# Peptides against a protein of PDB entry 6DSZ: the designs that were tried, part 37

Target 1, 361 residues: chain A of PDB entry 6DSZ
Amino acid sequence: NYVVTAQKPTAVNGCVTGHFTSAEDLNLLIAKNTRLEIYVVTAEGLRPVKEVGMYGKIAVMELFRPKGESKDLLFILTAKYNACILEYKQSGESIDIITRAHGNVQDRIGRPSETGIIGIIDPECRMIGLRLYDGLFKVIPLDRDNKELKAFNIRLEELHVIDVKFLYGCQAPTICFVYQDPQGRHVKTYEVSLREKEFNKGPWKQENVEAEASMVIAVPEPFGGAIIIGQESITYHNGDKYLAIAPPIIKQSTIVCHNRVDPNGSRYLLGDMEGRLFMLLLEKEEQMDGTVTLKDLRVELLGETSIAECLTYLDNGVVFVGSRLGDSQLVKLNVDSNEQGSYVVAMETFTNLGPIVDMCV

## One batch from the design tools (peptide; aimed at target 1 L314 M347)

Design b2_p17_2_s4 (made by RFdiffusion4, then SolubleMPNN; from b2_p17_2, 6 letters changed)
Fold by OpenDDE base, seed 5:
Structure b2_p17_2_s4 (fold): chain B 361 residues (1-361), chain A 17 residues (1-17)
Amino acid sequence: as target 1 above (361 residues)
Amino acid sequence: KPSPFSEKVDLSKLLAK
């Protein structure tokens, strides 16, 4: 009897940082196919706390903190459309991952989107939004007492959504999305009415963005608005201000992931398909009335890492580079560059043993 | 809050370039 020790998945397909185990602990959560790994970030590095097996490939993993919660909850959606909200509970040495709510959000009708599953959470925790199928936006209302995740669909006129986020600082939940039509790629916003279960006109739109615009970053207050990342350009829009840059350095390889460094949205990490790590900087201008406006955008090359599937800034210049194609890494960002001009130093490398051929025996 | 890591890095200098 050859006990083929089923090799655990090592390829990372998602990562998130937050306060899941407690209000005070900083956690790194890593999705590896059907496995969720939970770490505590410590002065000595990453301490493993729990590994959780999921009944399917993790497609969405997001931390969120509803009003009245002392710590973050975890939303997971699987590739088979099983949704759950998870809570960490510790009682002495006993650790439990509790399902607060669950549901299946699969539709009987609809074309699965070619760009895959997108899941987003409203910053005010009013709803979860899901782009699962072309021409549909699924809404899961967030209610404290609801153990069953109920969802409804809103029809999208825009059939080819590339990326979508909830905006910050909106009275109503507002989505911003890049979509493609026969005329090119565009950015549009919609308000989501939970009461009427419909879209209302959003605060702004931007027609004819870069043809390869692929990512939306929602920017927190005080800036607000969104960043649109393309192949050749990075643009900012908040309804009142538009700014675009086309730094030649980003044209060399497609940016594929991003992560916010500062809570105020002043800095973002960007990773490209060659493993280059960039810092996107939002330069502020303080007005005499105390308002903060965006002065400029700047991109700086920090260094090289494994090709990131996902990035997450931890703290103190430490970044987790989640890689699907290569080894995942903990890297340190330095203030001073090395002799090669790199600000990045590898702290730890996590060997990727390749795709687990899930031989269901 | 104190940084979870022992080695402190002030990334604010990356903005001043």
Scores: peptide ipSAE 0.033, ipTM 0.711, DockQ to the pose 0.404
OpenDDE base, seeds 1, 2, 3, 4: peptide ipSAE 0.020, 0.010, 0.025, 0.028; ipTM 0.662, 0.486, 0.561, 0.717; seeds 1, 3, 4 fail the geometry check

Design b2_p17_3 (made by RFdiffusion4)
Pose (drawn by RFdiffusion4):
Structure b2_p17_3 (pose): chain A 361 residues (1-361), chain P 17 residues (1-17)
Amino acid sequence: as target 1 above (361 residues)
Amino acid sequence: AIADHAFKPAEPPTFES
């Protein structure tokens, strides 16, 4: 037999922003399935530079540039457990994606978990963290000689884990995650020590959270902490400081995705399965001592995009809506809610043949 | 930066025979 592609996969599973082509090159990297698309934000709108194709299903796609790098290094993990670090290199008149490092990191003894694979990267590029199998948190230290991507497993007493994030602004690599056991689910803190290959007691106390907490947000350096998005209550956790708001405006649909807007983290974008687009706010309270603190949380609806699996703010009040169940599109957010109550205006839609359930000729 | 423009609808998909 023989199989050809009559149409490339159009559903968007992942999208990230960063400086990948050069410095201050606003790149939008869209992950379909086996395809990877790279764009440069120009005055024209989204203009591509190179659409590459891999021999794997892109499951983790994150950007970073470690200590003393020219441009961000891209990291990709295949669902069949192929890990690689890439680098856009336009040294010549052509374009080559050099593979700085690669290595298969499958464990012969783990069970894939509900909520699938998670790939997290240290705030200061100390290591890559993986959550492939239940009870096994895998660490991949980041240096130069680790070109044949080597790795080691730590053990995780917490068996059923929902979402994991690296916390900003800590003494060393620290992890915040939501896990489930009997008696509801909780949030626990750990420290990753890649000198002893162990877990150390985390920065702060284990808190009880909402029963349906589904997302953890890494809050940037000026504030620090973690934002946990459940079904009905949005909570902020940072050591002893704790805030939460529970607007009934949210419970109608589960919040699925989040995206950081400002570098400060004062504004965030949220998405419903009903197709809504929220703005999560961390309002500031600059005090006498010239320091900045955080006072409250406020969520107010912006309008509605399409159902988003990915979410990314690009530039100049524009957000790329990566849709897996429908057309991905481009959106302009305006201060003046011109028509009705929707601060959201569609600029461009991308044909997504969506989940093809049935068809005929 | 992204300049303002009009809405651009989705184009029909092209299949290979």

Design b2_p17_3_s1 (made by RFdiffusion4, then SolubleMPNN; from b2_p17_3, 8 letters changed)
Fold by OpenDDE base, seed 2:
Structure b2_p17_3_s1 (fold): chain B 361 residues (1-361), chain A 17 residues (1-17)
Amino acid sequence: as target 1 above (361 residues)
Amino acid sequence: GIKDFPFRPAEPPVFLP
């Protein structure tokens, strides 16, 4: 009986950066199928801290910091709808990953959405939102004392949601989503009432966006609103201001991932299906009354990387490129281009051995 | 012109090489 030691998964299907191990540590968390890898970002590189086996494929992985927490907590949802909130604890050399809360959020009735599982967290940590099934939005209220994750569903009239995010700066938790109907793709907002367990009318909508609009980016204050990314266009909307660009360079390949560089939402990394890395820039205009408005959007090609499934900015121009199809990378962004006109330099490459083919012999 | 990318440091700054 040759126990073939199953190779650990190497394909990255998610990554996030935050302060999980402590308030002071900068962490990189990497999801590789059922495995969570936790690193500390150091001046010398990535220091491995812990690997955690999950009881299922990680489908959602998000860091969040509830009011009164000193460090980030980790929300994980598996492909089998097991949800947990994890906390890192270290006592001397002993490292424990503690489950603060858990639950199964599977519904007995529902059509799983073709675009897969979407999990989002309200920026003010009031709730988690889940799009698991067509025509349903699941809400998990965030309460500090809840060891059991309780959820309820709100019916969505929009059956084909493409992407959804919580907006920033909203009095009530507010979602913004791209959906498709027979007339095309549209953007809509809803306020989520925890008390009444229903949707209220959101602050704005945009009908007839680009036909291939696929991604929503929630923009933090002072800009607020959302960016909608399509195949040919990038659109900003906040209810009062609308601005669209159609840079020819993005038409060549579909943008598939993004990551915010600046806390104020002035810059975003964008990755496409060809491994091109872009910077999206939000140019500000300060009004005489001290209000900040969006003046313009600009896209710049930085260079080429492995095809990103996920991107995360670390520090000092270092970006982790999580790849499912190719090798994951640490890359350095430079102010000056190299001889080839690239602002991207590979620092480290993490070999992807490909999918473990379970050969049932 | 030289593209200026003022990259954000971590708080506290870590600064990978």
Scores: peptide ipSAE 0.027, ipTM 0.631, DockQ to the pose 0.032
OpenDDE base, seeds 1, 3, 4, 5: peptide ipSAE 0.019, 0.018, 0.019, 0.006; ipTM 0.671, 0.578, 0.615, 0.324; seed 5 fails the geometry check

Design b2_p17_3_s2 (made by RFdiffusion4, then SolubleMPNN; from b2_p17_3, 8 letters changed)
Fold by OpenDDE base, seed 4:
Structure b2_p17_3_s2 (fold): chain B 361 residues (1-361), chain A 17 residues (1-17)
Amino acid sequence: as target 1 above (361 residues)
Amino acid sequence: GIADFPYRPAEPPVFVP
């Protein structure tokens, strides 16, 4: 009886930070294939709280806080299209992860998208959006009393969606997405009508963005709008203002992940395929009337880390670098550079043992 | 084991060029 102690997966495929265990606790949640690891960020470091086995590979992991909830809920979608909303509940020393809602969102008909599963949550928690299949956008209405996640599809005319996000500050849930057609890559917005189960025309579009535009970042108010990241350029658009930068430094390697540092969307971490860590800064211009507008975009090279699959800013300049290909890290961002010009110091490294080759013996 | 790193609640560092 070879008890092959199945080595726990070490490759990180997702990470998120928020207030999952309590309203006051800052948590780091790490997805490692089928495993969810929950930590509390403390003055003493990362404290492990719970490990949860999922019934499949985690494809989407997002925290959200519906109106009237004191802490964040966790949305998980697996690669087999099992969706759940999880709640952390502690009663004394007893810790339970409660399934608030669940469902399977697989369609019988549809071409799975080549860019994989995208899951997004409306900032106002009105719905979850899923791009699972080409030409379809799945909507899960968020209802507090519904234990069964029900979804419907809206047809997307744009068959090749590269990335999609919900925008902030929209009266109706509004998506912004990069798509490709024979003419190139473009950005478009749609309003999502829950009532009519259809798309309405969104507030803006931008045709002919950079050919390699790959990521959408929704920017919170007061800026609003979105950042579009390409191979050579970073652009901002909010319907009224367009700004583009093309810093030569980002051409060297493709940016593959991002994370918002500030709640107001003033700074973002960017990671590339070479493990370079950047800060994207949104510079404010305060108008005489108190209106805040975007003045400029700036990118700064912070240093090098493991190749990030995901990034999440924790607190006090500490960043978790989730790596699939290398060791995950806790890194410290410093105000002053070292002698090599790096602002990044590795604090802790988490060994990645690589893919568990199921050797069927 | 997760090393004990002192995390202090602080505002994110402002990087000045």
Scores: peptide ipSAE 0.018, ipTM 0.541, DockQ to the pose 0.040
OpenDDE base, seeds 1, 2, 3, 5: peptide ipSAE 0.014, 0.017, 0.014, 0.006; ipTM 0.496, 0.466, 0.510, 0.368

Design b2_p17_3_s3 (made by RFdiffusion4, then SolubleMPNN; from b2_p17_3, 8 letters changed)
Fold by OpenDDE base, seed 1:
Structure b2_p17_3_s3 (fold): chain B 361 residues (1-361), chain A 17 residues (1-17)
Amino acid sequence: as target 1 above (361 residues)
Amino acid sequence: GIADRPFIPAAPPVFVP
């Protein structure tokens, strides 16, 4: 009986940074198909803490901190619609990953969206939003006492949602999304009423955005609003301020992932399909009343990495590049460029053995 | 360029070159 130890998956399909093991620890969490890897970020590099087998391919992985929690909790949704909220618990040398809540969020009726599963968490931790099916937005209310994740659907008139995020600084949970209709691509906002289980009119909309607008980034305070990334343009909108740039350098390859560097949303990493790494910079202007407004947007080419499926800024200019197609990397961002004009130096490379061919035996 | 915004750690520096 040769127990062929099935090779552990090496392709990365998600990564997130936060404080999962403790309030003080900086963690890197990596999703590799059905496997979750948990690291502590240290001066010496990544220290492995725990590996967790999931009962399905991880489709969504997000850290969040409900009010009154000392550390982050982890939301996971699998490709088969199994949802869970996980907590890290350490008691001496004993490490447990506790399921705080779980549920299956599959619907019997609905067309699975062609752009796949989208899962988002309200910044104030009031709810989780899921775009699983065309014309439906699923809401999971976040309640401290809920061991069973209950969900309800709200009908979306917009059948072809491209991307969706919760906005920051909203009195009610507010989504911002890019959608496509016969007239083109548009951006719209809705408030989500937990009480009435319906959408209310959101604070703003932008009709006729770039035809290839593909990503929404929710911008934290003090800026607020959202960034819309297209093939040719990057646009900021917060209801009052609109600003668009069309840097020629982004036209060469499609931006496919992003990650916020600064807590205040002043910098974002962008990765494209050619493995180019960019910094998106939000320049602030301080008004006489003490309000902070967006002055300008800039994009800077940092260098080249493996083709990123996901990016996460760790700390001190260190970035994890999660790759599905190539080797994942830890890279260092430098203030000064090298002789080739690159600000990126590879620190560590994690070999990707390629897709696990399900040998149908 | 990015030199205008040095990579200031959000927490105490973890990675030491």
Scores: peptide ipSAE 0.025, ipTM 0.547, DockQ to the pose 0.033
OpenDDE base, seeds 2, 3, 4, 5: peptide ipSAE 0.014, 0.015, 0.017, 0.023; ipTM 0.483, 0.530, 0.476, 0.519; seeds 4, 5 fail the geometry check

Design b2_p17_3_s4 (made by RFdiffusion4, then SolubleMPNN; from b2_p17_3, 9 letters changed)
Fold by OpenDDE base, seed 2:
Structure b2_p17_3_s4 (fold): chain B 361 residues (1-361), chain A 17 residues (1-17)
Amino acid sequence: as target 1 above (361 residues)
Amino acid sequence: GIADRPYIPAKPPVFVP
């Protein structure tokens, strides 16, 4: 009986960056099926700190910093609906990953959504939102002393949510989502009442967006609002301002992932199904009253990478390209293009050996 | 006019060349 040592998963299905190990450290966290890899970003590259086995496939992985925390906490949801909040602790050479809170958020009744699990965190850390089932939005209130993650459901009238995010700069937690009905795809907002456990009318909606609108990006202040990514168009809306572009270059392949570069939301990386890497730029206009408004949107082709499942900007123009279908990469974004017109240079490549087919023999 | 370079590194270098 050859115990085939189960090869570690190499396909990346999620990545995030933040300050997880300390307030000062910049970390890269990589999800590879049931495995979490934690790195510190250094001048010399990625330094491995710890690998953590999870009791299930990681479906959601998000960093967040509640009020009063010195460093980021990690929210993980597995494909089997096990939720946890993790904290990194180091005492000398001893490294521990502490579970601050956990719970199972599975419902006995509900149709699992065909578009998969979506997990989002309110920018003010008031709640976690989960789209697990059609017609339901699950809310996990974030409380400092809550060791057991408790959740409640709010009914959604919109049965086919495609993507959802929490908006920035809202007095109450506010979601923005793309949904599909028989008339097409639409964007809607709801305020989430923790007290009443219901939705209130959100600040805005946009009916009849592009038929292939697939992604929502919440834009931080000063711009606020959201970006809606389609097959042919990129649209910004904040309730007062609407702006759409249809750059021909994005029509060639579907944009499948994004990552914010600047804290103020002025730049985003976009990856498509062909491994093309773009920069989306929000051009600002400063008004005489000191208010900042969106002047224009621009998309620039940076170059080509492995097909990204996830992207994260690290620092100094270094980007991690997490790939499920190909090799993951560290790439450098340069100010000047090479002879081929590319601004992207591969720094490191991480071999993907493909899906571990658990042959249950 | 300085051609708007598509990418300006915004964060201080963690990766030192």
Scores: peptide ipSAE 0.016, ipTM 0.507, DockQ to the pose 0.030
OpenDDE base, seeds 1, 3, 4, 5: peptide ipSAE 0.014, 0.014, 0.008, 0.016; ipTM 0.495, 0.458, 0.486, 0.575; seeds 1, 3 fail the geometry check

Design b2_p17_4 (made by RFdiffusion4)
Pose (drawn by RFdiffusion4):
Structure b2_p17_4 (pose): chain A 361 residues (1-361), chain P 17 residues (1-17)
Amino acid sequence: as target 1 above (361 residues)
Amino acid sequence: PPSPFAEPVDLSELLKP
C-alpha cells in the first residue's frame, strides 16, 4: 500500500513566542502535528521564514537562550520521546535548522499519566524538566557537552500530578506543582538539586487548593510566586502571602489555557472551552520604600475568540489565537469596546479543517 | 485590508477602573 498527505494538519496544538531568527525578531512558532511553522512579526502581519517538518508529534515546544547566547534555542520533544535542541541559523543566503543536541529519553519502566506529557524549563536555563511517567520526574541538565542529550530520573513520591511549573526568583531550581491523592488535591514545593540528583524540601508550605485545579502559572521575577487556575477560584500562592478571587463568571466553562502579556506579569490572558477570552490582573501597590508589591486579583471578560488550545500575545495589542477545535485566528484588543461589550476584533482567520469526524465524496 | 500592526494600543488603559 501507499499513503500520501492530501492536506497538512491544520489544528494548532502549540504556539510560542520569542527571539528565534535573530535578536529582537518577534517569532511566532506554531506546532501543528509533525509540522513546525516559524514566522516573523512584520508590519505586514505574520510573514513566515521557514516551515520545517519533523519525524515526530511535537508534544513539548519551549523557547529559551541560556547564559551568554546569541539567540533563543528551541526545544522540542516528540510524543515517542525524541528530544532535541534547535537553532535557527541563516548564516548563508539559505536557512538551516542545526540540531545542537538530541537524545531519546524514553524510560523502559513508567506509565504515562493523565494530563499527558509536561515539559518545563528553568527560569535561568539551568535544566529541562520532564513529567513523562507517573512518579518519575526526569531532569536534563543544560551545559555545552551534553550534546548527546543525557538525562537522569529523580523519583516523585507524589503519584498523580496535574501541572508542574518552575518557580521564578528562588535560591536554586524550585518546582511548584498540583498533585492528587486521597483527600482532594494539593500543591507542594520541591527543589531540584542536579548536584545530588535528589529532591529537597521546597521553599514554602504545602497548601490545600481547589478540587479541580488544572493549571499552574509561573509568575515572573518582580512579584514571584505561582498562580493556580481551577474551575471556580483563581488563587495566588507565594510563600505565606496568599490571594484568591472566585468570580461566578468563570464556572460556566473550564479555563484551559493561559498566556503572559506583560514581562511583569501584571496581565494574563485566559481561555474558556466556551470560547471566551479573559484578562487576569495582578494589580500593583508601589509602597514607600520604592518597592513594588501585589495587592489583589481581578478578572474581567474581554469578549470571545474561538476555542483556544494555544494562546499568545504578539505585539501592539494583538493576540494570536491558536485553535485546535476550530479556525485559528488573529485578534486585536482595543481599549474602547466599540461594539457591544467585546474588546475583541477578528483580523484574520486560518482555515482549520478541525477534528474531521465524518466525510463523504 | 489594513495591517493588524498599523495601530499601537496601550493595554495599561484596558479595563482600567

Design b2_p17_4_s1 (made by RFdiffusion4, then SolubleMPNN; from b2_p17_4 with P1G P8K E13K K16A)
Fold by OpenDDE base, seed 5:
Structure b2_p17_4_s1 (fold): chain B 361 residues (1-361), chain A 17 residues (1-17)
Amino acid sequence: as target 1 above (361 residues)
Amino acid sequence: GPSPFAEKVDLSKLLAP
């Protein structure tokens, strides 16, 4: 009897950084199919803390901090629409992952979106938004006392949503999304009313964006608004200001992932399908009244990594490159380039052994 | 030397024109 020890999944399909284990700890959380790995980022390196088996493939993994929580909570949605909110609890040497809330958010009726599951959290932690099905936006209200995650649907007129985020600095929860219709791709915003369970008109829209616009980045204050990433262009819009760049270097390969470096949204890492790592820079202009406006956008090539499925900036220029197709990496960003013009140095490589064929024995 | 995690990197120089 060869007990084929089922090899642990090595392909990374999600990663997030935050303060999950404590308020002071910096954590790296890695999703590998059904497995969640929790690390503490230390001066000595990544320290493994816990592995958690999930009852299904992790489709969404997001950290969020509700008002009055000392540390981040973890939202997970599985590919089978099981949702949970997890809390890390340590009591001496005893480590528990507590399920604060759970629920199944599957609908009996709906066409699953071909672009997959999108899950987003309002920056003010008022709700979770889910794009699971075409023409529906699912809302999970965030209530501290509710152990059962209840959801409702709002109808979207836009049937083909490409990407969606919650915006920052909005009085009401506001989504910004790229959608496709027969005329092309467009950006629209909606306010989400929890009371009325409907969309209200959002603050702005942009019709006829780049035909291959694929990602929305919500920009925090003071800039606000969103970045729209296409194949050929990167655009910023906040309702009042529009700025677009078309750096030739991004045309060579499709940008597929992003991660915010600075809390104020001044810099973002971008990864493309060739494993190129870029920095997107938001140049600020301080007005005489103390307002901060976007002056310019710039893209810099940092170097090459494994093809990123996800990126997360840790600290001190260290980036985790989560790869599905190749080896995941820890890389160091340097201020000065090497002789090859690269700002990226590989620190550690995590071998990807490929897809675990779940041989149901 | 300090671990790469301990070494502070000021990437703000990448903002220099």
Scores: peptide ipSAE 0.143, ipTM 0.822, DockQ to the pose 0.691
OpenDDE base, seeds 1, 2, 3, 4: peptide ipSAE 0.025, 0.023, 0.029, 0.129; ipTM 0.566, 0.587, 0.702, 0.795

Design b2_p17_4_s2 (made by RFdiffusion4, then SolubleMPNN; from b2_p17_4 with P1G A6S P8K)
Fold by OpenDDE base, seed 5:
Order: sequence, then C-alpha cells, then structure tokens
Structure b2_p17_4_s2 (fold): chain B 361 residues (1-361), chain A 17 residues (1-17)
Amino acid sequence: as target 1 above (361 residues)
Amino acid sequence: GPSPFSEKVDLSELLKP
C-alpha cells in the first residue's frame, strides 16, 4: 500500500494582505488551489497560523471590513460558485474559522466568461460584485445579519468584460470596467442600484482605449478614478483628469498583476509575464485650495522575481510574490540598487512542485 | 543580524523623482 502522500498544492493562485486574525495582526493569506494558508507577518518572519481546506478551487479571495467590524472578513468564491464569508475567531489557544455567510451563486442560464471569474468588493462594503457569465453582473448585497448570501443579476449590455473594479469615493457603488466590442476596447462606468436592481449611468466613460487594455486598478482618494493598464500604455482617468503614458519598458512583456503599496494609492507594484517587477508612481500636484491632483505617472523597473500570478505588499519593503508557474518568493525592496541596478532581493523561496496531478486512486 | 522583517525600510525615498 503505497500511501502516496498527496503532495499539498504549492502553486499559488491568489494572495491577499490584511488584518484577518486581529485588528493589529498583519496577515498574509495564500490560496493554493483548494487550500487557504494563513500567516501572521511578524518581526521574525512569516508565522503559519492555520491551513483551511476548501470544497473547491479558490477563484476569488478578498479581504473586506464592513462598518462596525474590528478586523477584516474574508470573501471566498470557488470555481464551482460556492461563496462564503469567513471570520477568524480565537479563544485562548482554540482557533476557529467561522462561516458568517454562505451560498451557491451559480446560475442555471448563462455562458461562463472565457476570461474566468471576477469577484470584487465595494470599498464601502455595500456589495460584492461578480462577473461569472457574459452579459450578467451578479450582486451580493452585504448585510450584517444575513447568513445566506443572496444574489441577483443585472444585465450587462457589454458582453465581453475584460476586467472590472469598484471605484472609491462614490456615493453609490460604482463599477469601472474594460470591455471589448467590434470597434475595440473601451472603459465604462456604471452605478449599481441595490434598490432598483439595475445599472445607472456612471460618472464617466473612455471609448477607444488601447487595444490590449487588460486591467483596471481602482485608485483611492484623494486621486480617485482608475488606472487602465495595457500592453503599451498606462492610463489614468477620474472623470475630470485624463493622463496616459507609454513607457517603452512595459512593451516587452504583458503586465499581469498589480498591488497597491501606499494606502493613498500613490504607488503600485506591477508584475509582468517575464517576472519583472515594476513600481507605478502617481506624482502629486497640490493645488492652492489643498486639492490633490495627478501631475504625472511614472514607471520604474525594480528588478526580477518569479513570474507573479499575484503580488502583495506586506510591510517594511517586503513583498510576497505568489507564483503559479515558478517558486513563490518573499522579496525585499531596497532604497539603494545593487550593482546590477536591482532594488529587489530574494529573502525566501517557496518551492513549487507543480500541479497536483489528482491521481484519483 | 536583525531579521529582514524587522529592518525598517523607508520606501518613501525609493524612486523619488
């Protein structure tokens, strides 16, 4: 009897940073197929706290803090459309992961989107948005007392959504998305009415963005708006300000992931398909009235890492590089470059043993 | 030496224009 010790999945398909275990703890959460790994970021390093098995591949993993919660809650959606909201609870040495709410959000009718599942949370925690099927936007209202995740669909006229985010600083929940039609790729916004269960016209749109525009980054206040990342260009838009750059350095390889470094949205990490790590900088201009506006965008090469599926800034210049294709890494960002001009130093490498071939024995 | 996690890095100077 060869007990093939089923090797634990090592390929990372998602990572998030927040305050899940407590208000004070900084956590790294890593999704590895059906497994969730929870770490505490300490002065000594990453401390493992708990591993959680999920009944399906994790497709969405997002931390959020509803009004009146002292710590973050975790939203998970599986590839089989099982949704849950998880809470960490510790009582002495006893550690429990509590399901606050759950539900299956699968529709009987709909074409699954070719670009996969997108899950987003409103920054004010009013709703969760899901792009699961072409021509549908699913909304899960966030209610404190609801143990059953209820969802409804809003029809999207735009059938080919590439990426979608909720914007910051909006009176109503507002989505910004890149979509493709026969004329090219475009950016549009919609307000989401929970009452009427419909879209209202959003604050702005931008037709004919770059043909390979692939990602939306929602920018927090004071800037607001969104960054649109393409193959050749990076564009900022907030309804009033438009700014585009086309730095030659990003043209070499497609940017595939991003993570916000500064809480105010002044800097973002960008990872490309070659494992290059960039910093995107939003340069500020302070107006005489105290209003902060975007002066310019700048992109700088930091160095090279494993090919990132996901990036998350921890603290003190430490970044977790979650890799699906290679080894995941903890890297340190330094103020000074090395002799090769790199600002990146590998601290720890987590061996990727490849895809678990589920040998159904 | 100090843990790399305990070493404070002021990234505010990183890539100043």
Scores: peptide ipSAE 0.145, ipTM 0.798, DockQ to the pose 0.753
OpenDDE base, seeds 1, 2, 3, 4: peptide ipSAE 0.079, 0.031, 0.032, 0.022; ipTM 0.759, 0.527, 0.746, 0.610

Design b2_p17_4_s3 (made by RFdiffusion4, then SolubleMPNN; from b2_p17_4 with P1G A6S P8K E13L)
Fold by OpenDDE base, seed 1:
Structure b2_p17_4_s3 (fold): chain B 361 residues (1-361), chain A 17 residues (1-17)
Amino acid sequence: as target 1 above (361 residues)
Amino acid sequence: GPSPFSEKVDLSLLLKP
């Protein structure tokens, strides 16, 4: 009996921070292929709480808090289109991961998108949106009483969606997406009608954005709107205000991931393909009427890390760098630079032993 | 137009306290 000690996956393909175990606990959740790791963030570091095996590779992992929940719920979608909503429940020393809802969202017809699976959640928790197939946007309505995740498709005229997010502060669920057509890349918005199961015209659009525009960041209130990240430019748009910067430093390597630092969307971490870590800053201007508008965008180089697949700000300047290609890291951001001009110090390194070749025996 | 170059940020503002 060879106990093939199945080597646990070490490559990180997703991470998220929130309040999953309790309202008070700060958690780090890490996706490693079929494995979910749950940590509590403490003053002493990461405390492991639970490991969960999933029935497939995790493709989407998002925390969300429906109205009237005391803590976050976890949405997971696997690469085989199995969806679930998970709740953490502790009763003394007993820890249970409860499936609140589940379903399979695979379509019989559709071309899987080359840019992979995108899963997004409306900030008001009205729905989950999925881009699984070209020309389709799948909607999962969020209903508290529904144990079975039911989905429907809305046809997208835009066949080549690059990235998509739900916007903040919208009366109806509103998506913002970058798409490509024969004329270039563009940004468009749609309102999503749950009742009519169709798209309505969104609040704004921007035709002919940067040719390599690759990511959309939805910006919370008070700014609202979205940030579009390209190879050469970073653009803000909220329907009323448009602002673009082209900092030379971002041209050196493609930005591949981002994470919001502040709840108000004033700061974002950016990671590139060379393992450079940046801070994107939204400078505010307070108007005479008390409204807050975007004054400017700035990008600052913080330092170097492992090549990030995902980033998440924890607290007190600590960042988790989830890496697929290299070792994952906990890093500390400092106010003062070191002798090399870096504001980043590695606190802990998690060895990546490479892809587990699932030898299908 | 706004300078495409970021000015030196006060890094004290980069961290959450």
Scores: peptide ipSAE 0.023, ipTM 0.504, DockQ to the pose 0.061
OpenDDE base, seeds 2, 3, 4, 5: peptide ipSAE 0.010, 0.020, 0.006, 0.021; ipTM 0.442, 0.513, 0.343, 0.507; seed 5 fails the geometry check

